Peptides against a protein of PDB entry 6UG1. Designs and how they scored, part 60

Target 1, 304 residues: chain A of PDB entry 6UG1
Amino acid sequence: SNEERKRRKYFHMLYLVCLMVHGFIRNEWINSKRLSRKLSNLVPEKVFELLHPQKDEELPLRSTRKLLDGLKKCMELWQKHWKITKKYDNVGLYMRTWKEIEMSANNKRKFKTLKRSDFLRAVSKGHGDPDISVQGFVAMLRACNVNARLIMSCQPPDFTNMKIDTSLNGNNAYKDMVKYPIFWCEVWDKFSKKWITVDPVNLKTIEQVRLHSKLAPKGVACCERNMLRYVIAYDRKYGCRDVTRRYAQWMNSKVRKRRITKDDFGEKWFRKVITALHHRKRTKIDDYEDQYFFQRDESEGIPD
Target 2, 301 residues: chain A of PDB entry 6UG1 as posed
Amino acid sequence: SNEERKRRKYFHMLYLVCLMVHGFIRNEWINSKRLSRKLSNLVPEKVFELLHPQKDEELPLRSTRKLLDGLKKCMELWQKHWKITKKYDNEGLYMRTWKEIEMSANNKRKFKTLKRSDFLRAVSKGHGDPDISVQGFVAMLRACNVNARLIMSCQPPDFTNMKIDTSLNAYKDMVKYPIFWCEVWDKFSKKWITVDPVNLKTIEQVRLHSKLAPKGVACCERNMLRYVIAYDRKYGCRDVTRRYAQWMNSKVRKRRITKDDFGEKWFRKVITALHHRKRTKIDDYEDQYFFRRDESEGIPD

## One batch from the design tools (peptide; aimed at target 1 V17 C18 V21 K115)

Design b2_p24_6 (made by RFdiffusion4)
Pose (drawn by RFdiffusion4):
Structure b2_p24_6 (pose): chain A 301 residues (1-169, 173-304), chain P 24 residues (1-24)
Amino acid sequence: as target 2 above (301 residues)
Amino acid sequence: SEYLKREFPDFDEEHWKLVEELME
C-alpha cells in the first residue's frame, strides 16, 4: 500500500539519522585522550617519522610514498595488536530486511548495554568485531597526530523496496566489504588516502575506481552503498559517497532519500547538524575532487 | 520507538532529543 510505502520512507529517514548520529558519537569516543596516549606507544620512531614526512620540495611524490610505507607498516602492526576478532552477532550493522526489522520489533529479549568505558576497554585489549578493530585503528592514527577520518557506510533499510515478501538467498557474502574504514590526508598530493586495515587490508589512492565499493548481486543484498559518511578529528561530518560511487548520479541516486528536493534539503539539515567545525582549505580541495569526479561520470551504459 | 531504543542503547537524552528535533 501507498501507506506502507510512506512508512518505509519515514522509518528509513529515522534509522538513517540514528546511524549517522552513532557515527558522530563513536567518533567522539575515538578521540578519548586516555586511550590515545596508550595506543601511541604502539608506533616506533621509524614508522612515526614515516607518518610525518618532511616536505620534499623537488618531488612531493617521495613524501607521499613514505606515508604509504608508514600506513602499510601501521596496518601490519595493527593486525598484530588485534588479538581477538569476533564475528558479528546476527547481522551487525549490515542492511536488514523489512521482515527482519518487523520481527526484531516484535521480539524484545535482553540486550547488554555497552557504553563508552566498555568500548575503550575492548580497543585496548584488542577484542572485538571488525568495526571495533578499524575504529581502534583510527584512534591509533589520531594519537600520532595524523588527519585520520573514520568512514561509515550507513546501511538503513531500503525505502525503494516495495515488496511485501522481501526474502533473500550467506554470512561470507555479507562480510566481503566493510561498513567501517579509514581515510588519511596527504598534504603533498592534496588527496585523501583510503585505508581498510581490517577487511581488505589494502591502501588505495582512489582516483576513479575503488576496491571498497561492493560488487555482485549477492553481496549487495546486505550492503547497498548509499551514504558514505566521513568523521574527522575536529568533529567534521562530510558526505563522501562521491569518492566511492562509480555511478553516483545514476545507480546510487535512485537508492538515496536525496533524489527529490525535500530529501536533499532534509539530508543537508542532518549533515550540518553533525558538522561542528568551520570550513578549512582541505574541504575545498575535496570539493574540487568531487566536482571533477561528478563531471567525469558522464552518460550511463 | 522501542525497537530503536533497543537497537541504539548508547544514546542518551541529548541524542534522542536531537533525533526528535531533526525528525520534526

Design b2_p24_6_s1 (made by RFdiffusion4, then SolubleMPNN; from b2_p24_6 with S1M Y3L E7L D10E H15D V19I)
Fold by OpenDDE base, seed 1:
Structure b2_p24_6_s1 (fold): chain B 304 residues (1-304), chain A 24 residues (1-24)
Amino acid sequence: as target 1 above (304 residues)
Amino acid sequence: MELLKRLFPEFDEEDWKLIEELME
């Protein structure tokens, strides 16, 4: 019905803003000075130097290569630190079906409350789910004065899916779900004027994304619980930015159709949410990023 | 609402107020 479409759209918006606020709060928690002091001790001086290379005036690419090597070593150090990767409770922050949402109203399962203190302890001990691990990795890079962003792929229920029964009862459903991350890192490369994508936990990859990312979900089964629609970046200065364009190959033709921003009302609303969560002034880094997004939009073109 | 309160138990009253204001 038209009323069910409105209800699903509203609940999608409500769920999306909750996810975005969650990302904001986690970004605050990883800025903990106490955590920073502990995590800085995980990074040897030689690795710190690689993270902060001098500018090579002859070949700026040499400086980028040093940074990339430093980030690789940081991922290796992080793997040594992280002792226990817990499974998600149910589906974690991956996408729920409408049926699961309706049934969950009846299910009194208390999710374990993770307080700030519990989070900081989990990161310090290296015990937690993959999301906590990624967030801790971002905290470690920030502790080393690296301009690292927390990236969150927000997975609200699909308001464009009007099917009632999507029983995702497959034995491989969890494996397919966790094949791609929903949290990762970006690092600012001051030499190339680009963001470097880092997945320290899931795919254990570093990318300089041009047209597509390995982190973008591929295949029907993986996309059931992980649709790339809202990739939000949280920086160390409490900036909040939509970076979906970086990771979406087909932003205009495919991704936009599944976003609340498909219409002017949704675009204005989503901009209101981003503005409310963006607690810093614009910088030259934002200018370079917006220029890159513009070039990506021009290169994709308008879908026929 | 109840599901979201269970999913995000870290939210306080100010967080919920902000969410309500953003949904208006």
Scores: peptide ipSAE 0.770, ipTM 0.979, DockQ to the pose 0.798
OpenDDE base, seeds 2, 3, 4, 5: peptide ipSAE 0.769, 0.769, 0.769, 0.769; ipTM 0.978, 0.978, 0.979, 0.978; seed 4 fails the geometry check

Design b2_p24_6_s2 (made by RFdiffusion4, then SolubleMPNN; from b2_p24_6, 9 letters changed)
Fold by OpenDDE base, seed 5:
Structure b2_p24_6_s2 (fold): chain B 304 residues (1-304), chain A 24 residues (1-24)
Amino acid sequence: as target 1 above (304 residues)
Amino acid sequence: MELLKRLFPEFGEEEWKLIEELLK
């Protein structure tokens, strides 16, 4: 019905706010001074120097290569630090079906709230789920004075799916779900004036995204619980930005149709939410990023 | 709000406070 469509759209909006707030709070927690002091000790001086290369005036690409090598070494150090990767409870923050949402309404399951102190202890010990691990990696880079963002791919229920039964059949459902990350890192390259994408935990990859990312879910089974729609960046200064354009090859033709921002009302609403979570002034980094997004929009074109 | 709290039992008071502020 039209009413059920409105209800699912509204519930999608509420769920999206919950996810975006969760990302915001985790971004605050990883700015902990106590955690920073502990995590900085994981990074040897030689790796710190690679993270902070001098500008090569002859070939700025050499400076970028040093930064990339430093980030690679940081990923290796992080793997040594991380001792226990817990599985997600159920689906974690991956996309739930409408049926799962309805069934969850009936479940009086007492789950343990993860407090800030529990999170900081988990990161410090190297014990937690993949999301905590990624968040801890961002904290380690920030402890080394790297301009690292926490990236979250928000997975609200698909309001475009009007099927009642969306039961996902498959013994491999968990493997397909976790094939692509929900959280990752971006690092500002001051030499190339671009964000570097870092997945330290799942794919263990570093990318300079031009047109597409390896972090973008591919294949039907992977997209059932991980649909690239809302990629939100949280920086060390409590900035909040929609960076979906970086990771979406087909933003205009495919991704927009599955976002609340498909209509003017949804665009205005989503912009209000982003603005409320954005607690810093605009910088030249934002200008370079917006220019990149503009060029990506022009290069994709408007779908006919 | 209650349904959301059931869906995200891992969320703390800080999250719920900010969610309530954003939904005003």
Scores: peptide ipSAE 0.708, ipTM 0.975, DockQ to the pose 0.439
OpenDDE base, seeds 1, 2, 3, 4: peptide ipSAE 0.704, 0.702, 0.704, 0.700; ipTM 0.975, 0.975, 0.975, 0.975

Design b2_p24_6_s3 (made by RFdiffusion4, then SolubleMPNN; from b2_p24_6 with S1M Y3L E7L D10E E20L)
Fold by OpenDDE base, seed 1:
Structure b2_p24_6_s3 (fold): chain B 304 residues (1-304), chain A 24 residues (1-24)
Amino acid sequence: as target 1 above (304 residues)
Amino acid sequence: MELLKRLFPEFDEEHWKLVLELME
């Protein structure tokens, strides 16, 4: 019905705001000075030097290569620190079906409350789910004065899916769900004027994304619980930015159709949400990023 | 609402106020 479409759109918006606020809170928690002091001790001086290379005036690419090597070593150090990767409770922050949402109203399963103190302890001990691990990795890079962003792929229920029964009852449903991350890191390369993508936990990859990312979900089964629609970046200065364009190959033709921003009302509303979570002034880094997004939009073109 | 309160137990009253204000 038209009323069910309105209800699903509203619940999608409400769920999306909650996900974005969750990302904001986690970004505040990883800025903990106490956590920073502990995590800086995980990074040897030689690795710190690689994270902060001098500018090579002859070949700026040499400086980028040093940074990339430093980030690789940081991922290796993080793997040594992280002792226990817990499974998600149910589906974690991956996408729920409409049926699961309706049935969850009846299910009194108490999700384990993770307080700030519990989070900081989990990161310090290296015990937690993959999301906590990624968030802790971002905290470690920030502790080393690296301009690292927390990236969140927000997975609200698909308001464009009007099917009632999507029973995702497959034995491989969890494996397919966790094949791609919903949290990762970006690091600012001051030499190339680009963001470097880092997945320290899932794919254990570093990318300089041009047209596509390995972190973008591929295949029907993986996309059931992980649709790339809202990739939000949280920086160390409490900036909030939509970076979906970086990771979406087909932003205009495919991704936009599944976003609230498909219409002017949704675009204005989503801009209101971003603005409410963006607590810093614009910088030259934002200018370089917006220029890159512009070039990506021009290169994709308008879908026929 | 109850599902979201369970999914986001770290939200205080200020966070819920912000969520509601953004839905207006």
Scores: peptide ipSAE 0.787, ipTM 0.980, DockQ to the pose 0.824
OpenDDE base, seeds 2, 3, 4, 5: peptide ipSAE 0.785, 0.785, 0.785, 0.785; ipTM 0.980, 0.980, 0.980, 0.980

Design b2_p24_6_s4 (made by RFdiffusion4, then SolubleMPNN; from b2_p24_6, 8 letters changed)
Fold by OpenDDE base, seed 1:
Structure b2_p24_6_s4 (fold): chain B 304 residues (1-304), chain A 24 residues (1-24)
Amino acid sequence: as target 1 above (304 residues)
Amino acid sequence: MDLLKRLFPEFDEEDWKLILELME
């Protein structure tokens, strides 16, 4: 019905705001001075120097290579620090089906409350789910004065899916779900004027994304609970930016159709949400990023 | 609403106020 379409759209919006606020709160927790002091001790001086290379005036690429090597070593250090990766409770923050949402109203299953103190302890001990691990990695890089962003792929229920019965009963459903991350890191490369993508936990990869990312879900089974639609970046200065364009190969042709921003009302609303969560002034880094997004939009073209 | 309160138990009253204001 038209009413069910409106209900699903509204619930998608509400769920999306909750996910975005969750990302904001986790980004605040990452900025803990106590955690920063503890995590800085994980990074030896030689790795710190690689994270902060001098500008090579002859070949700026040499400076980028040092930064990439520093980030690789930080991933290795993080793997040594992280002792226990817990499974998600149910599906964590991966996408739920409409049936699961409806059935959950009847299910009094208490999710474990993770307080700020519990989060800080989890990161400090290296015991938690993959999301906590990624968030802790961002905290470690920030503790080393690296301009690192927390990236969140927000997974609200698909308001464009009008099917009633999507039973995801497959034995491999969890493996397919966690094949791609929903949290990762970006690091600003001041030499190339680009964001470097870092997945320290799931794929354990560093990427300089041009046209596509390895972090973009591929295959039907993986896309059932992880659909790339809303990739939000949270920086150390409480900036909030939509960076979906970086990770979406087909933003205009495919991704836009699955977003609330497919119409003018949804676009204005989503801008309102981003603005409410964006607590810093614009910088030259935002200008370089917007220029990159513009070039990506021009290169994709308008879908036929 | 109940599902979201269970999924995001870290949200306080101010967080919920902001969410509701963004849904208006």
Scores: peptide ipSAE 0.779, ipTM 0.980, DockQ to the pose 0.795
OpenDDE base, seeds 2, 3, 4, 5: peptide ipSAE 0.778, 0.778, 0.777, 0.777; ipTM 0.980, 0.980, 0.980, 0.980

Design b2_p24_7 (made by RFdiffusion4)
Pose (drawn by RFdiffusion4):
Parts: C-alpha cells; sequence; structure tokens
Structure b2_p24_7 (pose): chain A 301 residues (1-169, 173-304), chain P 24 residues (1-24)
C-alpha cells in the first residue's frame, strides 16, 4: 500500500538519522584522551617519523610514499595488537530486511547496554568485532596527530523496496566489504588516502575506482552503498559517497532519500547538524575532487 | 550523557518536521 510505502520512507529517514548520530558519538569516543595516550606508545619512532614526513620541495611524491609505508606499517602492527576479532552477532550494522525489522520489534528480549567505558576497555585490550577494530585503528592514528577520518557506510533499510515478502538467498557474503574504515590526509598530494586495515587490509589512493565499493548481486543484499559519512578529529561530518560511488548520479541516487528536493534539503539539515566546525582549505580541495569526479561520470551504460 | 540527550532532542525535532511533511 501507498501507506506502507510512506512509512518505509519515514522509518528509513529515522533509522538513518540514528545511524549517522551514532557515527557522530562514536567518533567523539574515539578522540578520548586517556585512550589516545596509551595507543600512541604502540608506534615506534621510525614509523612515527614516516607518518609525519618532512616537506620535500623538489618532489612531493617521496613524502607521499613515506606516508604510505607508514600507513602500511601501522596496518601491520594493528593486525598484531588486535588479538581477538569477534563475529558480528546476528547481522551487525549491515542492511536488514523489513521483515527482519518488524520481527525484531516484536521480540524485545534482553540487551546488554555497552557505554563508553566498555568501548574503551575493549579497544585497549584488543577485543572486538571489525567495527571496533577499525575504530580503534583510527584512534591510534589520531594519538599520533595524523588527520584521520572515520568512515561509516550507513545501511538503513531500503525505502525503495516495495515488496511485501522481502526474502533473500550467507554470512561470508555479508562481510566481504566493510561498513567502517579510515581516511588519512596527504598534505603533499592534497588528497585523502583510503585505508581499510581490518577487512581488505589495503591502502588505496582512490582516483576513479575503489576496491571498497561492494560488487555482485549477492554481496549487495546486506550492503547497498548510499551514504558514506566521514567524521574527522575536529568534529566535521561530510558526505563522502562521491569518492566511493562509481555511478553516483545514476545507480546510487535512486537508492538515496536525496533524489527528490525535500530529501536533499532534509539530508543537508542533518549533515549540518552533525558538522561542528568551520570550513578549512582541505574542505575546498575535497570539493574540487568531488566536482571533477562528478563531471567525469558521464552518460551511463 | 549530556551529548546523548542533545542528540535525542535533535532527532525528535527533525522527525517531527519530517512527519508533518509526509503525513499531513
Amino acid sequence: as target 2 above (301 residues)
Amino acid sequence: EEREEEMEELIEELMEEAYKELFE
């Protein structure tokens, strides 16, 4: 019914707002001073110097390379620090079906509250699922004074799914791509470097294509790329989906609430509500990348 | 905790506006 259609759109908006705000608060917890000081001693002087390379006037590229080596070394040592990698209970933060949600609302059960202290204890011990692991990785980079963003792929239920049944054909297929990952700024190449230290264990300087965007019909059942939100040290919140969307204006726009005007205005209201800093020059360099990327997409196939 | 409360209030305000635009 058109009524259920409207409810799905609203609940989608509601669940999305909650997800984005959870990203905002989790990013705050990541900045915890007490935790940052402990995680900093995990980084040797050699690697620390690689993470803060000297300006190389003749060839800025060498500085970028040193940072990549540093990022690689950090990924490696984080693989060692993280001793216990849990499985997501049930579905984690991956996209759920309308049926699954309706049923979760029905069954109230018992839910162990988490809170901030428990999160900190888990990152210091090295005990958690991949979301906790990558989030802790970002906290470590920040304790070393690197401009590290936390990236979250918000996966609210699909408001474009009109079906009354909503059934699907696997765990391994869900976890192929991450919900959380990291970006680090390169002041020499003036670009954001994408880092996934937990799932794909890769570092990529995304230009026009990214390894992180999910592919194949089976894998996209639980992970439909729509809202890629970046949170930074100073409490910025930016929609970074353009970096990770091969067909943004075609394929992805149809799945976002921003397809109509009311949707874009509303979404902007939330981003602004979550962006608690003023514009820097880096924001401009990023907007320039997005503009060029937006104009190079062209006609679809 | 104070930050969570501010966020809850913000969500309520935004969703009241969205409800009026969708259902009234």

Design b2_p24_7_s1 (made by RFdiffusion4, then SolubleMPNN; from b2_p24_7, 8 letters changed)
Fold by OpenDDE base, seed 3:
Structure b2_p24_7_s1 (fold): chain B 304 residues (1-304), chain A 24 residues (1-24)
Amino acid sequence: as target 1 above (304 residues)
Amino acid sequence: DELLEEMEKLIKELSEEFEKELFE
């Protein structure tokens, strides 16, 4: 019905705001001075120096290579720190079906919200789910004075799915769900003027995204609970930015059709959400990023 | 606590604005 379409659009928007606020809160928690002091001790001086290379005036690429080596060593150090990776409770922050949402509304199961104190303890001990692990890795890089962003792929229910029963075929293995991350890291490369993508936990990869990311979900089974639609970046200064364009190959032709921003109302509403979560002034880094997004839009073209 | 309250207020305001535009 038209009513069910409106209801699903509304619930998608509400759920998206809740997810974006969750990302904002986690980004504040990882700025903890107490946590920062503990995590900085995990990084030896030699690795710290690689994270802060001198500018090579002859070949700036040498400086980028040092930074990449420093980030690789930080991933190795983080794996050594992290002792226990817990499975998600149910689907974690992966996408729920409409049926699962309806069933959960009837079950007053107290979602045990992780408190700030418990989060900080989990990161400090190296015990938690993959999301806590990624968030802790971002905290470690920030403790080393690296300009690291927390990235969140927000997974609200698909408002474009108008099927009455949205039950997934029962065999969607936990393995297919967690094949691609929901949280990852970006690091600013001041030499190349680009963001470096870092997945320290899931794929254990570092990439300089040009056209395609390894973190973009591929295959039907993996996309059922992880649809790339809203990739939000939270920086150390409480900036909030939509960075979906980096990870979406087909932003205009495919991804936009699955976003609330497909219409003018949804675009205005989503801009208000981003503005409310963006607690810093614009910087030259934002100018370089917007220029990159513009070039990516021009290179994709307008879908016929 | 203040940040959580601010975020809860934001969620409420954005939800109310949306309800108004969809159902009015």
Scores: peptide ipSAE 0.076, ipTM 0.729, DockQ to the pose 0.849
OpenDDE base, seeds 1, 2, 4, 5: peptide ipSAE 0.068, 0.055, 0.069, 0.027; ipTM 0.733, 0.724, 0.731, 0.607; seeds 1, 4 fail the geometry check

Design b2_p24_7_s2 (made by RFdiffusion4, then SolubleMPNN; from b2_p24_7, 10 letters changed)
Fold by OpenDDE base, seed 1:
Structure b2_p24_7_s2 (fold): chain B 304 residues (1-304), chain A 24 residues (1-24)
Amino acid sequence: as target 1 above (304 residues)
Amino acid sequence: DELEKKMEKLIEELSKEYEKYLFE
């Protein structure tokens, strides 16, 4: 019905805000001074120097290469620190079906909200789910004075899916779900004026995204619980930015149709949510990022 | 926490704004 479409849009928007607030809270928790002091001790001086290369005036690319090597070594150090990767409870923050939502509304499964103290302990011990691990990695980079962002791919239920029964009953459903991350890291490269993408946990990759990312879900089975729609960046100064354009190859043709921002009301509403979560002034880094997004929009064109 | 209260308030405000849009 038309009413069910309205209801699914409403529930999608409410769920999206809850996810974005969750990302904001986790971003605050990883700014813990106590955690920072502990995690800085994981990074040797030689690796710290690679994270903070001098500007090579002759070849700025040499400085970027040092930073990339430093980030690779930090990823290796993080793997040594992280002792136990727990499976997600059920589907974690991956996308739920409408049926799963309806069934869960009847079962008051108290989402055991992880307390701040338990999170900080989990990160310090290296014991937790992949999301906690990524968040801890961002905390380690921030402890080393690196301008690292927490990235969250928000997975609200698909309001465009009007199918009742998506029986995701396959034995491989968990493997397909966790094939691509929900959380990752971005690091500002002050030399190239670009964000570097870092997945320290899932794909264990570092990339400079040009047209497409390795972190973008591919294949029907992987996209059932992980649709690239709302990639939100949380920085160390409590900035909040939509960075979906970086990771979406087909923003205009495919991704926009599955976002609340497909219409003017949804665009205005989503901008209000971003503005409410954005607690810093604009910087030159935001100017370079917006210029990159503009160039990506021009290069994609308007879908015919 | 003070942050949780601010976020709960934000969720409530944004929910009410959207409820209006759905039923107008």
Scores: peptide ipSAE 0.135, ipTM 0.774, DockQ to the pose 0.864
OpenDDE base, seeds 2, 3, 4, 5: peptide ipSAE 0.030, 0.053, 0.031, 0.029; ipTM 0.637, 0.733, 0.628, 0.605; seed 4 fails the geometry check

Design b2_p24_7_s3 (made by RFdiffusion4, then SolubleMPNN; from b2_p24_7, 11 letters changed)
Fold by OpenDDE base, seed 3:
Parts: sequence; structure tokens; C-alpha cells
Structure b2_p24_7_s3 (fold): chain B 304 residues (1-304), chain A 24 residues (1-24)
Amino acid sequence: as target 1 above (304 residues)
Amino acid sequence: DALEKKMEEFIKELSEEYEKYLFE
């Protein structure tokens, strides 16, 4: 019905704001001074020096290569620190079906909200789910004075799906769900004027995204619970930015149609949400990023 | 607490704006 379409769109918007606020809160917890002091001790001086290379005036790419090597070593150090990767309770922050949402509304299962103290302890011990692990990795890089962002792929229910949810077949569903991450890291490369993408936990990869990312879900089964629509970046200065354009190959043709921002009302609404979560002044880094997004929009074109 | 309350108030405001848009 038209009513059910309106209801699903509304619920998608509410769920999206809740996810974006969750990302903001986790980003604040990552900035803990107590955690920073503990995590800085995981990084040897030699690795710290690689994270902060001198500018090579002859070939800036040499400085980028040192940074990439430093980030690789940080991933290896993080794997040594992380002792226990817990499975998600149910689907974690992956996309729920409409049926699962309806069933969960009836079952007042108290989502055990992880307290700040429990999060800090989990990261410090190296015990937690993959999301906590990624968040802790961002905290470690920030402890080393690296300009690292927490990235969150927000997975609100698909308001464009008007099908009556057939039960997702259970067993292969978890493996396909966790094949691609929801949380990852970006690191600012001051030499190339680009963000470096880092997945320290899932794919264990570092990439310089040009046209496509390895972190973008591929295949029908993987996209059922992980649909790339809202990739939000949270920086160390409480900046909040939509970085979906980096990871979406087909932003204009495919991704936009599945976003609330497909219409002017939804665009204005989403801009209000971003503005409310963005607590810093604009910087030259934002200018370089916006220029990159503009070039990506021009190169994709407007779909006919 | 203060941030969570502000976010709840903001969610409420955005919800009310959207409800108006849905019924217009």
C-alpha cells in the first residue's frame, strides 16, 4: 500500500539517524585520553616514524609509500593485540529485513547497550566484535597522532524493498553478511592529498580508492545485509561527512535511488542530520575531498 | 546525557517534520 511505503520510508529515516548517532558516540569514545595512552604503547618508535615520514620533495610518492608501510605494520600490531574476535549477536549493525524489525518490535529484547567503560575495557584487552576492533584500531592510529577517521556504512532497512520479506535462509547468511565490513578506517595522506582506506579486521587491506573499493559489497547474497548507501566518516575533531561517493562506483545510477536523498526533501533532511553531527570548521582537507567527489560525479555522468 | 538528549530532541523534530511531509 501507499501507507506501508510511507511507513517504511519514515522508519528508514529514524533508523538511519540512530545509526549515525551511534557512529558519533563511538567516535567520541575512541577519543578517550585513557585509551589513547594505552594504545600508543603498542606502536614502536620505528613504526611511529613511518607514520610521520618527512616530505620527499623530489618524489612525494616515497613519503606515501612510507606511510602505507607504517599502516601495514600497524595492522600487524593490531592483529597481535586483538585476542578474541566475538561473533555478532544476531546481525549486529548489518541490515535487518522488515520482518525482523516487526518481530523485534514485539520482542522487547533489551539490546544490551555497551557502556563506554565496557567498550574501553574491551578495546584495551583486545576482546570484542569486529566493529569494536576497527574502532580500537582507529583509536590506536589517533594515539599516534595520525589523522584517522572512523568510517561507518549505515545499514537502515531498505525502504525501496516493498516485497513481503521471505525468511532469509539462515546458515550461509552469516558468512555472506560478514564478508564485507560495516566499519573501517580512513587515513589522510598529506602528500597525495587523498584519503587512504584501511580495513584492519575483515579483509585486512589498505587501498587508495580511485573508481572502486574492495570494501564495496559484491553479489546478491552479500548485499542482502550490506547495501552500500550511507558511508559516514567521523574524524578526530568530531567532523561528520558523507563519503559514500568514494565507495560507490554507481552513485548516480544505482545508489542514489536507494537513499533518502533521492528527492529534495530527503536531501534537505539528510543535510540537517549531517550538520547536527558536524562539530568542526571546514578545512583544506574537506576542499580536496569535495573536489575529488565532484570529479567522480562528472566522470560517472548523470544516468539517462 | 546532554548530547543524547539533544539527539533525541533532534530525532523528534526530524520525525515531526517528516510526518507533516507524509500527510501533506
Scores: peptide ipSAE 0.049, ipTM 0.710, DockQ to the pose 0.731
OpenDDE base, seeds 1, 2, 4, 5: peptide ipSAE 0.042, 0.022, 0.038, 0.024; ipTM 0.712, 0.576, 0.711, 0.573

Design b2_p24_7_s4 (made by RFdiffusion4, then SolubleMPNN; from b2_p24_7, 9 letters changed)
Fold by OpenDDE base, seed 3:
Structure b2_p24_7_s4 (fold): chain B 304 residues (1-304), chain A 24 residues (1-24)
Amino acid sequence: as target 1 above (304 residues)
Amino acid sequence: DKLEEEMKKLIEELSKEFEKELFE
């Protein structure tokens, strides 16, 4: 019905705001000075120097290579720190079906909200789910004065799915769900003027995204609970930016149709949400990023 | 936490805006 379409759109918008606020709160928590002091001790001086290479005036690519090597070593150090990777409770922050949402609304299941103190303890001990692990990795890089962003792929329920029953059939549902991350890291490369993508936990990969990312979900089973629609970046200065364009090959033809921003009202509303969560002034880094997004839009073209 | 309270108010404000547009 038209009513059910409105209801699903409403619930998608509400859920999206809650997810984006969750990302903002987690981004504040990882800025903890107490946590920063502890995590900086995990990084040896030699690795710190690789994270902060001198500018090579002859070949700036040499400086980028040092940074990449430093980030690789940080991933290895992080794996040594992290002792226990917990499974997600149910589906974590992966996409729920409409049926699961309806059933959960009826069951007053006390979602055990992780408190700030418990989060800081979990990161500090190296005990938690993959999301906590990624967030802790971003905290470690920030403790080393690296310009690292927390990236969140927000997974609100699919308001474009009008099926009554959206039950997912499959024995491997959890394995397919966790195949791709929801949280990852980006690091600013001041030499190339680009963001470097880092997945320290799931795929354990570092990439310089040009057209395609390894972190973009592929295949029907993986996309059931992880649809690339809203990739939000939270920086150390409480900036909030939509970076979906980096990870979406087909932003205009495919991804936009699955976003609230497909219509003018949804675009204005989403821009208001981003603005409310963006607590810093614009920088030259934002200019370079916007130029990259513009070039990506031009290269994709207008879908026929 | 003061931040969590501020974020709750933000959710409430943004929720009222789209609720009005969708159902009024």
Scores: peptide ipSAE 0.275, ipTM 0.865, DockQ to the pose 0.927
OpenDDE base, seeds 1, 2, 4, 5: peptide ipSAE 0.250, 0.246, 0.273, 0.269; ipTM 0.854, 0.850, 0.862, 0.862; seeds 1, 2 fail the geometry check

Design b2_p24_8 (made by RFdiffusion4)
Pose (drawn by RFdiffusion4):
Structure b2_p24_8 (pose): chain A 301 residues (1-169, 173-304), chain P 24 residues (1-24)
Amino acid sequence: as target 2 above (301 residues)
Amino acid sequence: DVEEMVEFAKELVHEKGYIHPAFL
């Protein structure tokens, strides 16, 4: 019914707002001073110097390389620090079906509250699922004074799914691509470097294509790329989906609430509500990248 | 309306520490 269609659109908006705000608060917890000081001693002087390379006037590229080596070394040592990698209970934060949600609302059960202290204890011990692990990785980079963003792929239920049944054909297929990952700023190449230290264990300077965007019909059942939100040290919140969307104006726009005008205005209201800092020059360099990327997409196939 | 949704979401996360559809 058209009524159920409208409810799905609203609930989508509601669940999306909650997810984005969770990203906002979790990013706050990541900045915890007590935790940062402990995680900093995990980084040797050698790697620390690689994370803060000297300006190389003749060839800025060498500085970028040193940072990449540093990022690689950090990924490695984080693989060692993180001793226990749990499985997501049930579906984690991956996209759920309308049927699954309706049924979760029905069954109330018992839920163990988490809170801030328990998160900190888990990151210091090295116990957690991949989301906690990558979030902790970002906290470590921040304790070393690197401009690290937390990236979250918000996976609200699909408001474009009109079906009354909503059934699907695997765990391994869900976890193929991450929900959480990291970006780090390169002041020499003036670009954001994408880092996934937990799932794909890769570092990529995304230009026109990214390894992180999910592919294949089976994998996209639980992970439909729509809202890639970046949170930074100074409490910025930016929609960074353009970096990770090969066909943003075609394929992805149909799945976002921003396809109509009311949707874009509403979404902007939330981003602004979550962006608690003023514009820096880096924001401009990023907008320039997005503009060029937006104009290079062209006609679809 | 949007402000209320944001405030509600903040309070919910501060109470529970995480989000689950059953909370909504």

